Peptides against a protein of PDB entry 4Z63. Designs and how they scored, part 29

Target 1, 334 residues: chain A of PDB entry 4Z63
Amino acid sequence: LCLGMNDLTGNIPEDLFHLKRLNLLGIQENRLSGSLSREIRNLSSLVRLDVSWNLFSGEIPDVFDELPQLKFFLGQTNGFIGGIPKSLANSPSLNLLNLRNNSLSGRLMLNCTAMIALNSLDLGTNRFNGRLPENLPDCKRLKNVNLARNTFHGQVPESFKNFESLSYFSLSNSSLANISSALGILQHCKNLTTLVLTLNFHGEALPDDSSLHFEKLKVLVVANCRLTGSMPRWLSSSNELQLLDLSWNRLTGAIPSWIGDFKALFYLDLSNNSFTGEIPKSLTKLESLTSRNISVNEPSPDFPFFMKRNESARALQYNQIFGFPPTIELGHNN

## One batch from the design tools (peptide; aimed at target 1 D245 W248 F306 M307)

Design b2_p16_1_s2 (made by RFdiffusion4, then SolubleMPNN; from b2_p16_1, 8 letters changed)
Fold by OpenDDE base, seed 1:
Structure b2_p16_1_s2 (fold): chain B 334 residues (1-334), chain A 16 residues (1-16)
Amino acid sequence: as target 1 above (334 residues)
Amino acid sequence: SSSSYITTVEPRTTPK
């Protein structure tokens, strides 16, 4: 049953939950309100539940133990409160959980040992607090993780050295500290291609440790952190780099010539820093901007990106990395 | 743009 993208109001009729053979319920992008009924437990054949972009409120019902086939739960952009219900946090069938842009709170806890199928987790823009869950690497298929805009005090857990499944990671504005530790840990994530750390590590020094290496890094965004230091030499070894945003920091020194050696680099923002010297001539020779057809069909994170122009303005959303226009921004430097 | 930065922080939005 697909009823998305309408102007439906009120709550879900209870009689809908009598549809025992229903595999897909899509009611996204409506004005449905009230609590998500506990009677959803009656949809025992449900594989996909999409209630995203509604006005649902209250706690998410703890009925996911009665949904043994559920692979996809999309509840982003609602008013859900409380935590992740225990049965959802223990779901062995769930592949994708998207609850971004809700009001979920408390300590984030997932039973990763039970969640054997989880490959995508989007809990961005909630009210989770405490520390990052140390057991996330135990979710052995977890590839895509968005935890942006939560209050995860402290550092990236040491256990994330073992996060081999991690490919796309967003922690923007999550009250993280110690960028040196974070990068030192995350470099061990051998599948990591996208790392977004915007609005963390306030006023710290960007490490220039030559021991750091991100072999598969394609997207690095560490904007608006007030970071000090220079362009990090370790980044020069990330030969697959496609997008770099280090804007709105306090980085100094020259823009190094190796920045133009990235054959796939199509988006560079170093604006609003304190860089000095000449613009490297190598930037005028970026293959991606001159002759190379960039494959627009490369895998992207499941979580959206936002280009934020003003603190008061709504950000422009980008659903794919290649949705960003080819860009070189070097403005507002010395 | 020089006046913007990339983030993954979703603005709080309501459905249309």
Scores: peptide ipSAE 0.498, ipTM 0.863, DockQ to the pose 0.734
OpenDDE base, seeds 2, 3, 4, 5: peptide ipSAE 0.491, 0.466, 0.494, 0.466; ipTM 0.861, 0.857, 0.857, 0.857

Design b2_p16_1_s3 (made by RFdiffusion4, then SolubleMPNN; from b2_p16_1, 7 letters changed)
Fold by OpenDDE base, seed 3:
Structure b2_p16_1_s3 (fold): chain B 334 residues (1-334), chain A 16 residues (1-16)
Amino acid sequence: as target 1 above (334 residues)
Amino acid sequence: SSSSWVTTVEPRTSPK
């Protein structure tokens, strides 16, 4: 049943919960309000539940043990409060959990040893606090992780060295400290292709340790961190780099010539730094901007990107990396 | 434009 993109108001009709053979319930993009009914437990055949973009409030009901076939739960952009229900945090069937842009709070706890099917986790823009959950690497299929705009004080856990399934990771604006430790840990994530760390590590030095290596890194975003240092030499070994944003830092020195050697680099923002010297001639020869259509069919993160402007509350949303226009931005360097 | 940066932080827009 798909009733999304309407002006539906009030609660879900009780009779809807009698649909025991229902595999898909989509009621997204409405004005549905109140608590999400516990009677969703009666939908024992449910594979997909989409309640996103509504006015739901209260706690998410702890009934996911009665939903043994549930693979997809989308609840983004609601007013949900409390934690992740215990039955949801232990779901062996769940592949995707999206609860972005809610008011969920407390310590983030997932039973990753039970969540054997979890591939995508989006908990961005919530009120989770404490530390990053050290057991996330125990979610052996977890590929996409967005934890942006939560209050995860401290450092990236050492256990994330073993996060082999991790491909797309966002921690933007999560009060993280110690960029050197974070990069030193995350370099061990052999499948990591997208790393977004914007609005963390305030005023730290960007490490220039040549021992750092990110073999599969395609997207690196570390904007608006007030980072000091220079263009990191270790990045030159990330031959698959497609998008680099280091804007709004305090980076100094020359832009190195190797920045133009990235065959797939189509988006470069180094603006609002303190870079000096000449623009590398190699940037005028970037293959992605001159000759090759970058393959538009590459896998992207499940979480969206946003281009945020200083003076505007409005951000441009990009659902795919390749939605970014080919860009070289070097403005406002002093 | 030089007045922008990339993030994954969704603006809290009220649902329509």
Scores: peptide ipSAE 0.377, ipTM 0.836, DockQ to the pose 0.737
OpenDDE base, seeds 1, 2, 4, 5: peptide ipSAE 0.033, 0.042, 0.043, 0.037; ipTM 0.683, 0.649, 0.691, 0.687; seeds 1, 2, 4, 5 fail the geometry check

Design b2_p16_1_s4 (made by RFdiffusion4, then SolubleMPNN; from b2_p16_1, 8 letters changed)
Fold by OpenDDE base, seed 1:
Structure b2_p16_1_s4 (fold): chain B 334 residues (1-334), chain A 16 residues (1-16)
Amino acid sequence: as target 1 above (334 residues)
Amino acid sequence: SSSSWISTVEPRTTPK
């Protein structure tokens, strides 16, 4: 049943929960309100539940043990409160959980040992607090993780050295500390292609440790951290780099010539730093900017990117990395 | 100044 993208109001009719053979319920992008009924437990054949972009409130019902076929739960952009229900946090069938842009709170706890199928987790823009869950690497299929705009005080857990499944990781504005430790840990994530750390590590030094290596890194965004230091030499070994944003930091020194050696680099923002010297001539030879053949069909994070302009309260949303225009921003380096 | 930065911080949007 797909009723998305309407102006439906009120609550879900109770009789809808008698549809025991229903595999897909999509009621997204409506004005449905009230609590999400616990009677969803009666939808025992449910594979996909999309209630996103509604006005649902209250706690998410703890009925996911009665939904053994549920693979996709999309509840983003609602008013949900409380924690992740125990049955949801233990779901062996769940592949994708998207609860971004809610009011979920408390300590984030997932039973990753039970969540054997979880590959995408989006909990961005909630009210989770405490530390990052140390057991996330136990979610052996977890590739996409957005935990942005929560309050995860402290450091990236040491256990994330073992997060081999991790490909796309967003922690923007999550009150993280110790960038040196974070990068030192995350470099062990061999499948990591996208790392977004904007609005963390406030005032720390960006490490220039030549021992750091991110072999598969395509997207690095560490903007608006007030980071000190210089362009990190270790980044020069990330030969697949496509997008780099280090804007709004306090980085100093010269822009190194190796920045123009990235064959796939189409978006570079080093603006609002304190870089000095000349613009590297190698930037004029970026193959990605001279050749029109950017393969748009590369795997992308499931979470959107946002470009925030300093003067605008509105962020532009980019659903794909290649949605960004080819850009070289070196402005405001005084 | 036309300065921007990228994040994954979604603005809190209410459904339209």
Scores: peptide ipSAE 0.439, ipTM 0.854, DockQ to the pose 0.793
OpenDDE base, seeds 2, 3, 4, 5: peptide ipSAE 0.430, 0.412, 0.426, 0.415; ipTM 0.854, 0.849, 0.857, 0.847

Design b2_p16_2 (made by RFdiffusion4)
Pose (drawn by RFdiffusion4):
Order: structure tokens, then C-alpha cells, then sequence
Structure b2_p16_2 (pose): chain A 334 residues (1-334), chain P 16 residues (1-16)
């Protein structure tokens, strides 16, 4: 049953909950509102539930043991409150959970021993607080994690050294501390390709510690953290690097020669720092900016990227990394 | 190739 992208109003008629054989319900992008009824436990054949872009509110009903076939739950852009219900946090069948841009709050609690099929999680633009859940690496299939724009505090848990499935990690604007510990821990996640740390670690020093090694790293964004220190040399060992954004920090010193050695780099933003010295001549032999013989695969995280020119400008959206224009942005330095 | 003397920054959330 596909009703998506219409102008429907009111709540879901209780009539709908008699459909015990329905495996797909798309009601997304309407004006529907009210609470999402507890009677939804009666729809035991559901595989994909798309409730996104409506006006729903109230708690997400804790009925998800009654929906053992649920694989895709899409609730993004609604007014849902409370945390993740225990039954949803215990669902062994969920592949994907998208609750982004909701009014959700409290501690974030998932039973990752129980969630053996979870491979993608998007909780962005919510009010989840407390520490990042230490058990997240226990979701052995979780590849894509977007926790951006939340109310967490403290450090990245030590157990994140074991997050073997982690590929795309978006932590922007989440009030994270100790970038030194965050980078030392996260270097041990061998599948990490894209990492977004923007608006965290405010005023901290960027670790220069050269034992740090991110081998498969493709996209590194740590911006507007007002970080101090120099261009970190440990980054030169990430040969796959495609997009680097260190902008709006307090970084100083000269821009080193090795920044011209990234063969897949097509985008770099070092703007709005305290960088001095001349421009390194090696930026003229960047391979992805000269010939057509460098070829690589675009990273594929499940989240869009946003770009702001200044603090008051409306943002630009890029659903894919290769939507960024190939750019050298050195402005507002010394 | 865009070479810019301006400034910008990237995030993974919608600031609007």
C-alpha cells in the first residue's frame, strides 16, 4: 500500500490496522498527524514501514516484538518524542533505522547483541544525551552511523576500537570531547572511509601524534572546531584521501609539501585558519586536478553533506561526494 | 577546478 507524496491529513484510520498481510506501507510525505497507534502491532507482516515527512508526534509505540519481519523503519522528519523503544532496540530483523530530525531525547540505548541485522542507523537532529553508547560496536553489521546534531557529551568510547563494520561515521555538532582520544580510538576501525567530526572538540589541539594511521580514509571533515596546532603529518599516510576539510580552525604554521601528494584528492578546504608561509608548489602537481588517468570509486555514505559559506548563509546540499566541485580553497589565511 | 580565496565549511547535518 503506497500513499506517499499526497496531501492527506488526520491520523491513520484504525481500519488500516486490520491488514495482517501488508508487508509495505508507505505513507511518507503527507500531512498526517497524531500518534502512531499502538494498534500497529497488529500488522505482523510488515517489512518496510515508511512514515517519513509527516506531522506525527507522541512516543513511538513500543510494539516492535509484534513486527518480527520489520527490516526498514523510516520515521525521519516528524515530531516523535521519547527515546528508542525497548522493542525496537531489541529487533533482530531491522536493517535500517532512520529517525533523524525528530524530537527524540534521553539516553540512546540499543541492545546490539539483539540487533543482528542492523547495518544502517540515522539518529541525526535529535536530543539524545549522555555518553555515546559503549555497546554500539556490538552491532556487528552496523556500517553506517549518523549521530550528528545531538546532545551527547564526553569522549568516544574506548570500545569503538572494535567497530569492525563501521564505514561511514558522522559525528558533526554533537559536543564531543578529546579529539586526541577520538582519533586514537577511531584509527583502529579498519573499514572507516568517511568521517565527519565538524563542530566538536571546541578549542582543542589537533593531535600531531604521528603513530595515528587511517589507511582506508577517503573523506575527512573536521571543521569549525577552532582547533590549534599545525597540519598533521600522520594524515599524509592516508593515500586514498579524496576530500579534506580542516577549515574554520585555529591551525598555524606552513602548509606542508605532502598535501600535494594525495593522488585522489579533488577537494581541499584549509580556509579560515592562521596558515603562513608560501603556497606549497606541490599543489600544482595534484593528480586528480591535472590529468584524466587517476580514477577511483566515490565513497557512498547514507547521509548528505552540507556546505556553508559563512555563519549566516543558507547551506548547500550534496547527496554524493562527487557532487562537490573540484576545489582548492585557501582563503582567509596568512 | 575552482580556486577560491573565500571560506566555507562542510557538515553532515542540515543547519537550515
Amino acid sequence: as target 1 above (334 residues)
Amino acid sequence: VVISSESSWISSFDPN

Design b2_p16_2_s1 (made by RFdiffusion4, then SolubleMPNN; from b2_p16_2 with E6G I10V S11T N16D)
Fold by OpenDDE base, seed 1:
Parts: structure tokens; C-alpha cells; sequence
Structure b2_p16_2_s1 (fold): chain B 334 residues (1-334), chain A 16 residues (1-16)
């Protein structure tokens, strides 16, 4: 049953939950309100539940133990409060959980040893607090993780050295500290291709340790951190780099010539720093800008990106990396 | 340009 993208109001009719053979319920992008009924437990054949972009409130019902086939739960952009229900945090069937842009709170706890199928987690823009869950690497299939805009004080856990499944990771604006430790840990994530750390590590020094290596890194965004230092030499070894945003920091020195050696680099933003010297001529020879071969089948993060050009402007949403226009932005430097 | 994922916000940080 797909009723998304309408102007439906009120609660879900209770009789809808009598559809025991229902595999897919999509009621996203409406004006549905009230609590999400516990009676969803009756939809025992449910594989996909999409209630996103509504006005639901209250706690998410703890009935997911009665939904053994549920693979996809999309509840982003609602007013849900409380925590992740225990049954949801222990779901062995769930592949994707998206509860972005809600009012969920408390400590983030997932039983990753039970969540054997979880591959995508989006909990961005919530009210989670405390520390990052150290056991996330125990979710052995977890590839996409968005925890942006929560209040996870402290550092990236050491356990994330073992986060082998991690491919796309965003921790933007989550009150994280110690960028040196974070990068030192995350470099061990051998499948990591996308790393977004904007609005963290405020005023810290960007490490220039040649021992750091991100072999498969395609997207690095560390904007608006007031980072000091220079262009990190270790980044030159990330030969697959496609998008680099280090804007709105306090980086100094020259833009190195190796920045133009990236064959796939199509988006570069180094604006609003303190870079000096000449623009490397190698930037004029970027292959991606002269002959862009966009692979339509290239994987991208499941979480959206937001681009904010200025403080007063509305953020633009990009759902895919290649949605970004080819860009070289070097403005507002010395 | 400030890029982040999952949310939008007004930044309070200025490199100047």
C-alpha cells in the first residue's frame, strides 16, 4: 500500500493494521499526526515501512519483535521522541533504519550483535547524547552511518579501528574532539570512501602525519572546524579522491601541486582559509573537469548532503555525490 | 561552502 506524497491528515486508520499480508506500507510525505500505533505489530508480513515526512509524535512503539521480515524502516522527518525501542535495536531482519530529523534522545544503544543485517543507519539530526556507541563495529554489515547533529561529546571510539564494513560515515556537528585521534582510528576502516566531519574539532590542528593513509577515500569533508595547519601531505595518497571540502578553516601555507594529480577530483572547496602562494597549474589539468565520465552506477551514501553557501542562505540538499556541480572554489584566501 | 549531512543549520564559526 503506497499512499505517499499526498495531503493525508490525522492518524492511520486502525483497520489498516488488519492487513496481515501487507509487505509494503508507504505513507510518507503526508500530514499524518499522532502516535505511531502499536498495532503495526499486526503487520507480520511487513518488509518495508515508510512513515517519513509526517507529523508523527510520541515514542516509537516497541513492537518490532513481531515484525520478523521488516528490512526497511523509514521514519525520517517526524516528531518522534524517546529512544530506539529495544525490539528495533535488536532486529535481526532490519537492513536500513532511517530516523533522521526527529527528537530522539538519550544514549544511543544498538545491539549490533543481534542486528546482523543492518547495512544503513541514519540517525542524523536528533537529540542523542553521551558517547558514540563503541559497539557499532559489531554491526558487521553496517556500511552507511549518519550520526550528524547529535551531541556525542568526546572522541571517536578506539573500537572503530575494527569498523571494516564502514564505507560512508558522517559525524558532522556532533561535538567531537581530537581530530588526530579520529583520523588515526578511522584510517583503519579499509572500506571507508566517504568521511564527513564538518563542525567538529573546533580550533584543533589538522594533523600532517605522513603515517596516515586513507587508500579508498573518495569524499572528505572537514569544513568549518577552524582547523589550523596546512594541506595534509597524507591526503596525497588518496588517489581516488573525488570531493574535498576543507573550507571555513584556518589552514595556511601553499596549495600543493599534488592537488591536481587526483584523476577523479571534480569538487574542490578550499575557500575561507588562509592559503597563500600561487594557484597550482595542475588544477587546470584535472581530468574530471575536462572529460567527466560519470558512472551512473557508482555507489553513494544513503544520507543526504547539505550545502550552505552563507549563514543566511537555505541549505541545498544533495542526495548523491555526483549531484554536486564540478567546482573549484578557492575564494576568500590570502 | 559548508557541507554536512543529515541536517541543516546556521553556523557560528568564522575563520576570520
Amino acid sequence: as target 1 above (334 residues)
Amino acid sequence: VVISSGSSWVTSFDPD
Scores: peptide ipSAE 0.121, ipTM 0.676, DockQ to the pose 0.077
OpenDDE base, seeds 2, 3, 4, 5: peptide ipSAE 0.028, 0.029, 0.025, 0.025; ipTM 0.697, 0.701, 0.703, 0.688; seed 3 fails the geometry check

Design b2_p16_2_s2 (made by RFdiffusion4, then SolubleMPNN; from b2_p16_2, 5 letters changed)
Fold by OpenDDE base, seed 5:
Structure b2_p16_2_s2 (fold): chain B 334 residues (1-334), chain A 16 residues (1-16)
Amino acid sequence: as target 1 above (334 residues)
Amino acid sequence: VVISSGSSSVYSFDPD
C-alpha cells in the first residue's frame, strides 16, 4: 500500500493494521500526525515501512520483535521523541534505518551483534547525546552511517579502527574533538570512500602526518572547522579522490602541485583559507575537468549533502555527490 | 562553499 506524496491528515486508521499480509506501507510526505500506533505489530508480513515526512510525534512503539520481515524503516522528518525502541535496536532483519530529523534523545544504543543485516543508518539531526556508540563496528554489514548534527561530545571511538564495512560516514556538526585521533582511527576503515567532518574540531590543527593513509577515499569534507596547518601531505596518497572541501578553515602555505595529480578530482574547494603562493599549473591538467566522462555509476551515500555558499544563503540539497558541478574554488585566501 | 551532510531541521532550514 503506497499513499505517499498526498495531503493526508490525521492519524492512520486502526483498521489498516489488520492487513496482516501487507509487505509495503508507504505513507510518506503527508501531514499525518499523532503517535505511531503500537498496532503496527499486527503487520507481521511488513518488509518496508515508510512514514517519513509527516507530523508524527511521541515515542516509536517497541513492537519490532513482531515484525520479523522488516528490512526498511524510514521515519525521517517527524517529531519522534525518546530513544530507539529496544526491539528496533535488536532487529536482525533490518537493512536500513532512517530516523534523521527527529527529536530522538538520550544515549544512542544499538545491539549491533543482533543487527546482522543493518547496512544503512541515518540518525542525523536528532538530540542524541553522550558518546558515539563504541560497538557500531560490530554491525558487520553497516556501510552507510550518518550521525551528523547530534550532541556527540568527545572523540571518535578507538573501536572504529575495526569498522571494515564502513564506506560512507558523516559526523558533521556533532561537537567532536581531536581531529588527529579521528583521522588516525578512521584511516583503518579499508572501505571508507566518503568522510564528512564539517563543523567539528573547532580551531584544531589539521594533522600533517605522512603515516596517515586513506586508500579508498573519494570524498573528504572538512569544512568550517577553523583548522590550522597546511595542505596535508598524507592526502596525496588518496589516488581515488573526487571531491575535496577544506573551505572555511585557517589553512596556510602553498597549494601543492600534487593536487593536480588526482585523475578523478572534479570538485575542489579550498576557499576562505589563508593559502599563499601560485596556483599550481597541474590543476589545469585535471582530466575530470577536461573530459565529460564522469562515471555516474559510483555508489553514493544514502544521506544527502548540503551546499551552503554563505552563512546567509539557503542550503542546496544534493542527493548524490555527482550532483555537484565540476568546481575549483580558491577564493578568499587572504 | 561549505558542504555538510544530514538534514534540514523541521525548526531550522540550516543544513547539518
Scores: peptide ipSAE 0.055, ipTM 0.688, DockQ to the pose 0.099
OpenDDE base, seeds 1, 2, 3, 4: peptide ipSAE 0.050, 0.063, 0.034, 0.038; ipTM 0.704, 0.677, 0.681, 0.691; seeds 1, 2 fail the geometry check

Design b2_p16_2_s3 (made by RFdiffusion4, then SolubleMPNN; from b2_p16_2, 6 letters changed)
Fold by OpenDDE base, seed 3:
Structure b2_p16_2_s3 (fold): chain B 334 residues (1-334), chain A 16 residues (1-16)
Amino acid sequence: as target 1 above (334 residues)
Amino acid sequence: VIISNGSSWVTSFDPD
């Protein structure tokens, strides 16, 4: 049953919960309000539940133990409060959980040993606090993780060295500290292709440790951190780099010539830094910006990217990185 | 350009 993108108001009719054979319930993009009914438990055949973009409030009901076939739960952009229900945090069937842009709070706790099928987790823009959950690497199939815009104080857990399944990771604007430790840990995530760390590590030095290596890194976004230092030499070994944004930092020195050696680099933003010297001639030879058809496999994170031209501008959402126009932005350097 | 994610803005994300 798909009733999305309407002007439906009020609560879900009780009779809807009698549909025991229902596999898909999509009621997204409405004006449905009130609490999400516990009677969802009656939908025992449910595989996909989409209640996103509504006016739901209250706590998410703890009924997911009665939904053994549920693979997809989409509840982004609601007014949900509280934590992740215990039954949801222990769901062995769940593949995707999206609760972005809610008012969920408390310590983020997931039983990753039980959540054997979890592939994508989007909990961005909530009110989670405390530390990043150290046991996330125990979610052995977890590839996509968005925890941006929460209040995760502290450092990236050491346990994330073992996060082998991690491919897409965003921690933007989460009050993280110690970029050197974070990068030192995350370099061990051998499947990591997308790393977004914007609005963290305020005023820290970007490490230039040549021992750092991100083999599969395609997307690196570390904007608006007020980072000091220079273009990191370790990045030159990330031969698959497609997108680099280090804008709005305090980086100094020359833009190195090796930046033009990235065959797949199509988006570069180094604007609003303190770079000096000449623009490397190698940038004019970037293959991705020339007429050569380079087959680039785009990473497809299960979370969108948001681009703001300025702090006052509306963010533009991009579901795919290749939605970005080929860009070289070097403006506002000294 | 500031690239981030997790905006509170009304953006539909359909992973499908």
Scores: peptide ipSAE 0.027, ipTM 0.676, DockQ to the pose 0.073
OpenDDE base, seeds 1, 2, 4, 5: peptide ipSAE 0.088, 0.075, 0.027, 0.033; ipTM 0.700, 0.677, 0.698, 0.688; seeds 1, 2, 4, 5 fail the geometry check

Design b2_p16_2_s4 (made by RFdiffusion4, then SolubleMPNN; from b2_p16_2, 6 letters changed)
Fold by OpenDDE base, seed 5:
Structure b2_p16_2_s4 (fold): chain B 334 residues (1-334), chain A 16 residues (1-16)
Amino acid sequence: as target 1 above (334 residues)
Amino acid sequence: VLISSGSSSVYSFDPD
């Protein structure tokens, strides 16, 4: 049953929960309000539940033990409160959980040893507090993780050295500290291709440790951190780099010539720093800017990117990295 | 350009 993208109001009729053979319920992008009924437990054949972009409130019902086939739960952009229900946090069938842009609170806890199918987790823009859950690496299939804009004070857990499944990771604007530790840990994530750390590590030094290595890194975004230091030498070994944003920091020194050796680099923003010297001539030889053959078939994260021209500008949403125009921004390096 | 990831808040419409 697909009823998304309408002007539906009120609550879900209780009789809808008698549909025991229903595999897909999509009611996204409406004005549905009230609590999500506990009677969703009666939908024992449910594979996909999409209630995103509504006005739902209250706690998410603890009935996911009665939904043994549920693979996809999308509840982003609602007014949900409380925590993740225990049955949801223990779901062995769930592949994707998206609860971004809610009012979920407390300590984030997932039973990753039970969540054997979890591939994508989006909990961005909530009120989770405390520390990042140390057991996330136990979710052995977890590839996509957005935890942006939560109150996760502290550091990246040491256990994330074992996060082999991690490919797309955002911790943007989560009050994180110790960028040196974070990068030192995350370099062990052999499948990490996308790393977003914008609005963290305020005023710290960007590490220039030649022992750091991100083999498969394609996207690095560490904007608006007020970071000090220079262009990090360790980044030169990330031969697959496609997008680099280090804008709105306090980085100094020269832009190194190796920045032009990245064959796939199509987006570079070093603006609003304190870089000095000449623009490397190697930047004029970037193949990605001269050839139309950008490989469109690269995996993208399940979370969107947002681009603002400045702090006061309206953000533009990009669902794919390749939606970004080929760009070199070197402005405002005074 | 400032790049971030996440979603617009229901209240602020600001991305994260």
Scores: peptide ipSAE 0.082, ipTM 0.699, DockQ to the pose 0.098
OpenDDE base, seeds 1, 2, 3, 4: peptide ipSAE 0.081, 0.075, 0.104, 0.078; ipTM 0.697, 0.695, 0.702, 0.707; seed 3 fails the geometry check

Design b2_p16_3 (made by RFdiffusion4)
Pose (drawn by RFdiffusion4):
Structure b2_p16_3 (pose): chain A 334 residues (1-334), chain P 16 residues (1-16)
Amino acid sequence: as target 1 above (334 residues)
Amino acid sequence: SHWIMSHNPEDEEAKS
C-alpha cells in the first residue's frame, strides 16, 4: 500500500490496522498527524514501514516484538518524542533505522547483541544525551552511523576500537571531547572511509602524533572546531584521501609539501585558518586535478553533506561526494 | 571560505 507524496491529513484510520498481510506501507511525505497508534502491532507482516515527512508526534509505540519481519523503519522528519523503544532496540530483523530530525531525547540505548541485522542507523538532528553508547560496536553489521547534531557529551568510547563494520561515521555538532582520544581510537576501525567530526572538540589541539594511521580513509571533514596546531603529517599516509576539510580552525604554520601527494584528492578546504608561508608548489602536480588517468570509486555513505559559505548563509546540499566541485580553497589565511 | 558538515543546520519541516 503506497500513499506517499499526497496531501493527506488526519491520523491513520484504525481501519488500516486490520491488514495483517501488508508487508509495505508507505505513507511518507503527507500531512498526517497524531500519534502512531499502538494498534500497529497488529500488522505482523510488515517489512518496510515508511512514515517519513509527516506531522506525527507522541512516543513511538513500543510494539516492535509484534513486527518480527520489520527490516526498514523510516520515521525521519516528524515530531516523535521519547527515546528508542525497547522493542525496537531489541529487533533482530531491522536493517535500517532512520529517525533523523525528530524530537527524540534521553540516553540512546540499543541492545546490539539483539540487533543482528542492523547495518544502517540515522539518528541525526535529535536530542539524545549522555555518553555515546559503549555497546554500539556490538552491532556487528552496522556499517553506516549518523549521530550528528545531538546532545551527547564526553569522549568516544574505547570500545569503538572494535567497530569492524563501521564505514561511514558522522559525528558533526555533537559536543564531543578529546579529539586526541577520538582519533587514536577511531584509527583502529579498519573499514572507516568517510569521517565527519565538524563542530566538536572546541578549541582543542589537533593531534600531531604520528603513529596515527587511517589507511582506507577517503573523506575527512573536521571543520569549525577551532582546533590548534599544524597540518598533521600522520594524514599523509592515507593514500586514498579524496576530500579533506580542515577549514575554520586555528591551525598555524606552513602548509606542508605532502598535501600535493594525495593522488585521489579533488577537494581541499584549508580556508579560515592561520596558515603562513608560501603556497606549496606540489599543489600544482595534484593528480586528480591535472590528468584524466587517475580513477577511483566514490565513497557511498547514506547521509548527505552540507556546505556553508559563512555563518549566516543558507547551506548547499550534496547527496554524493562527487557532487563537490573539484576545489582548492585556501582563503582567509596568512 | 566555507566548511562542510553532515546535517542540515536548519530544521527541516513536513507539509504544514

Design b2_p16_3_s1 (made by RFdiffusion4, then SolubleMPNN; from b2_p16_3, 9 letters changed)
Fold by OpenDDE base, seed 1:
Structure b2_p16_3_s1 (fold): chain B 334 residues (1-334), chain A 16 residues (1-16)
Amino acid sequence: as target 1 above (334 residues)
Amino acid sequence: PSYITSHNPEPLLPKQ
């Protein structure tokens, strides 16, 4: 049943929950309000539940043990409060959980040992507090993780050295500390292609440790951290780099010539730093900017990116990395 | 100058 993109109001009719054969319920992009009914438990054949972009409030009902076939739960952009229900945090069937842009709170706890099918987790823009869950690497299929805009104090857990499934990781504006430790840990994530760390590590030094290596890194965003230091030499070994944003930091020194050696680099923002010297001539030879063949069909994160221009301006949403225009931004390096 | 982030910097407004 697909009723998305309407102007439906009020609660879900109770009789809807008598549809025991229903595999897909999509009621997204409406004005549905009130609590999400516990009677969703009666939808025992449910594979996909999309309640996103509504006015739902209250706690998410703890009925996911009665939904053994549920693979997709989309609840982003609602008013949900409380924690992740125990049955949801233990769901063996769940592939994707998207609860971005809610008011969920408390410690983030998932039973990753039970969540054997979880491949995408979006909990960005909530009120989770405490530390990053140390057991996230136990979610052996977890590829996409957005935890941005929560309050995860402290460091990236050491256990994330074992996060082999991790490909896309978003931690923007999550009150993280110790960038040296974070990068030192995350370099062990062999499948990591996208790393977004914007608005963390405030005033720390960007490590220039030649021992750091991110083999498959395509997207690195560490903007607006007030980071000190220079362009990190270790980044030169990330030969697949496509997008680099280090803007709004306090980085100094020269822009190194190796920045133009990235064959796939189509987006470079080093603006609003304190870089000095000449613009590397190698930037004029970036193959990605000279050849129109950007591979638009590459896998992208499930979480969106946002370009923040001005404090007063709405952020532009980009659902794909290749949605960004080819850019070299070196402005405001005074 | 702009910067990229992976969170919506807009207030948590429920869809009105």
Scores: peptide ipSAE 0.447, ipTM 0.838, DockQ to the pose 0.771
OpenDDE base, seeds 2, 3, 4, 5: peptide ipSAE 0.451, 0.435, 0.435, 0.427; ipTM 0.836, 0.837, 0.835, 0.828; seeds 2, 4, 5 fail the geometry check

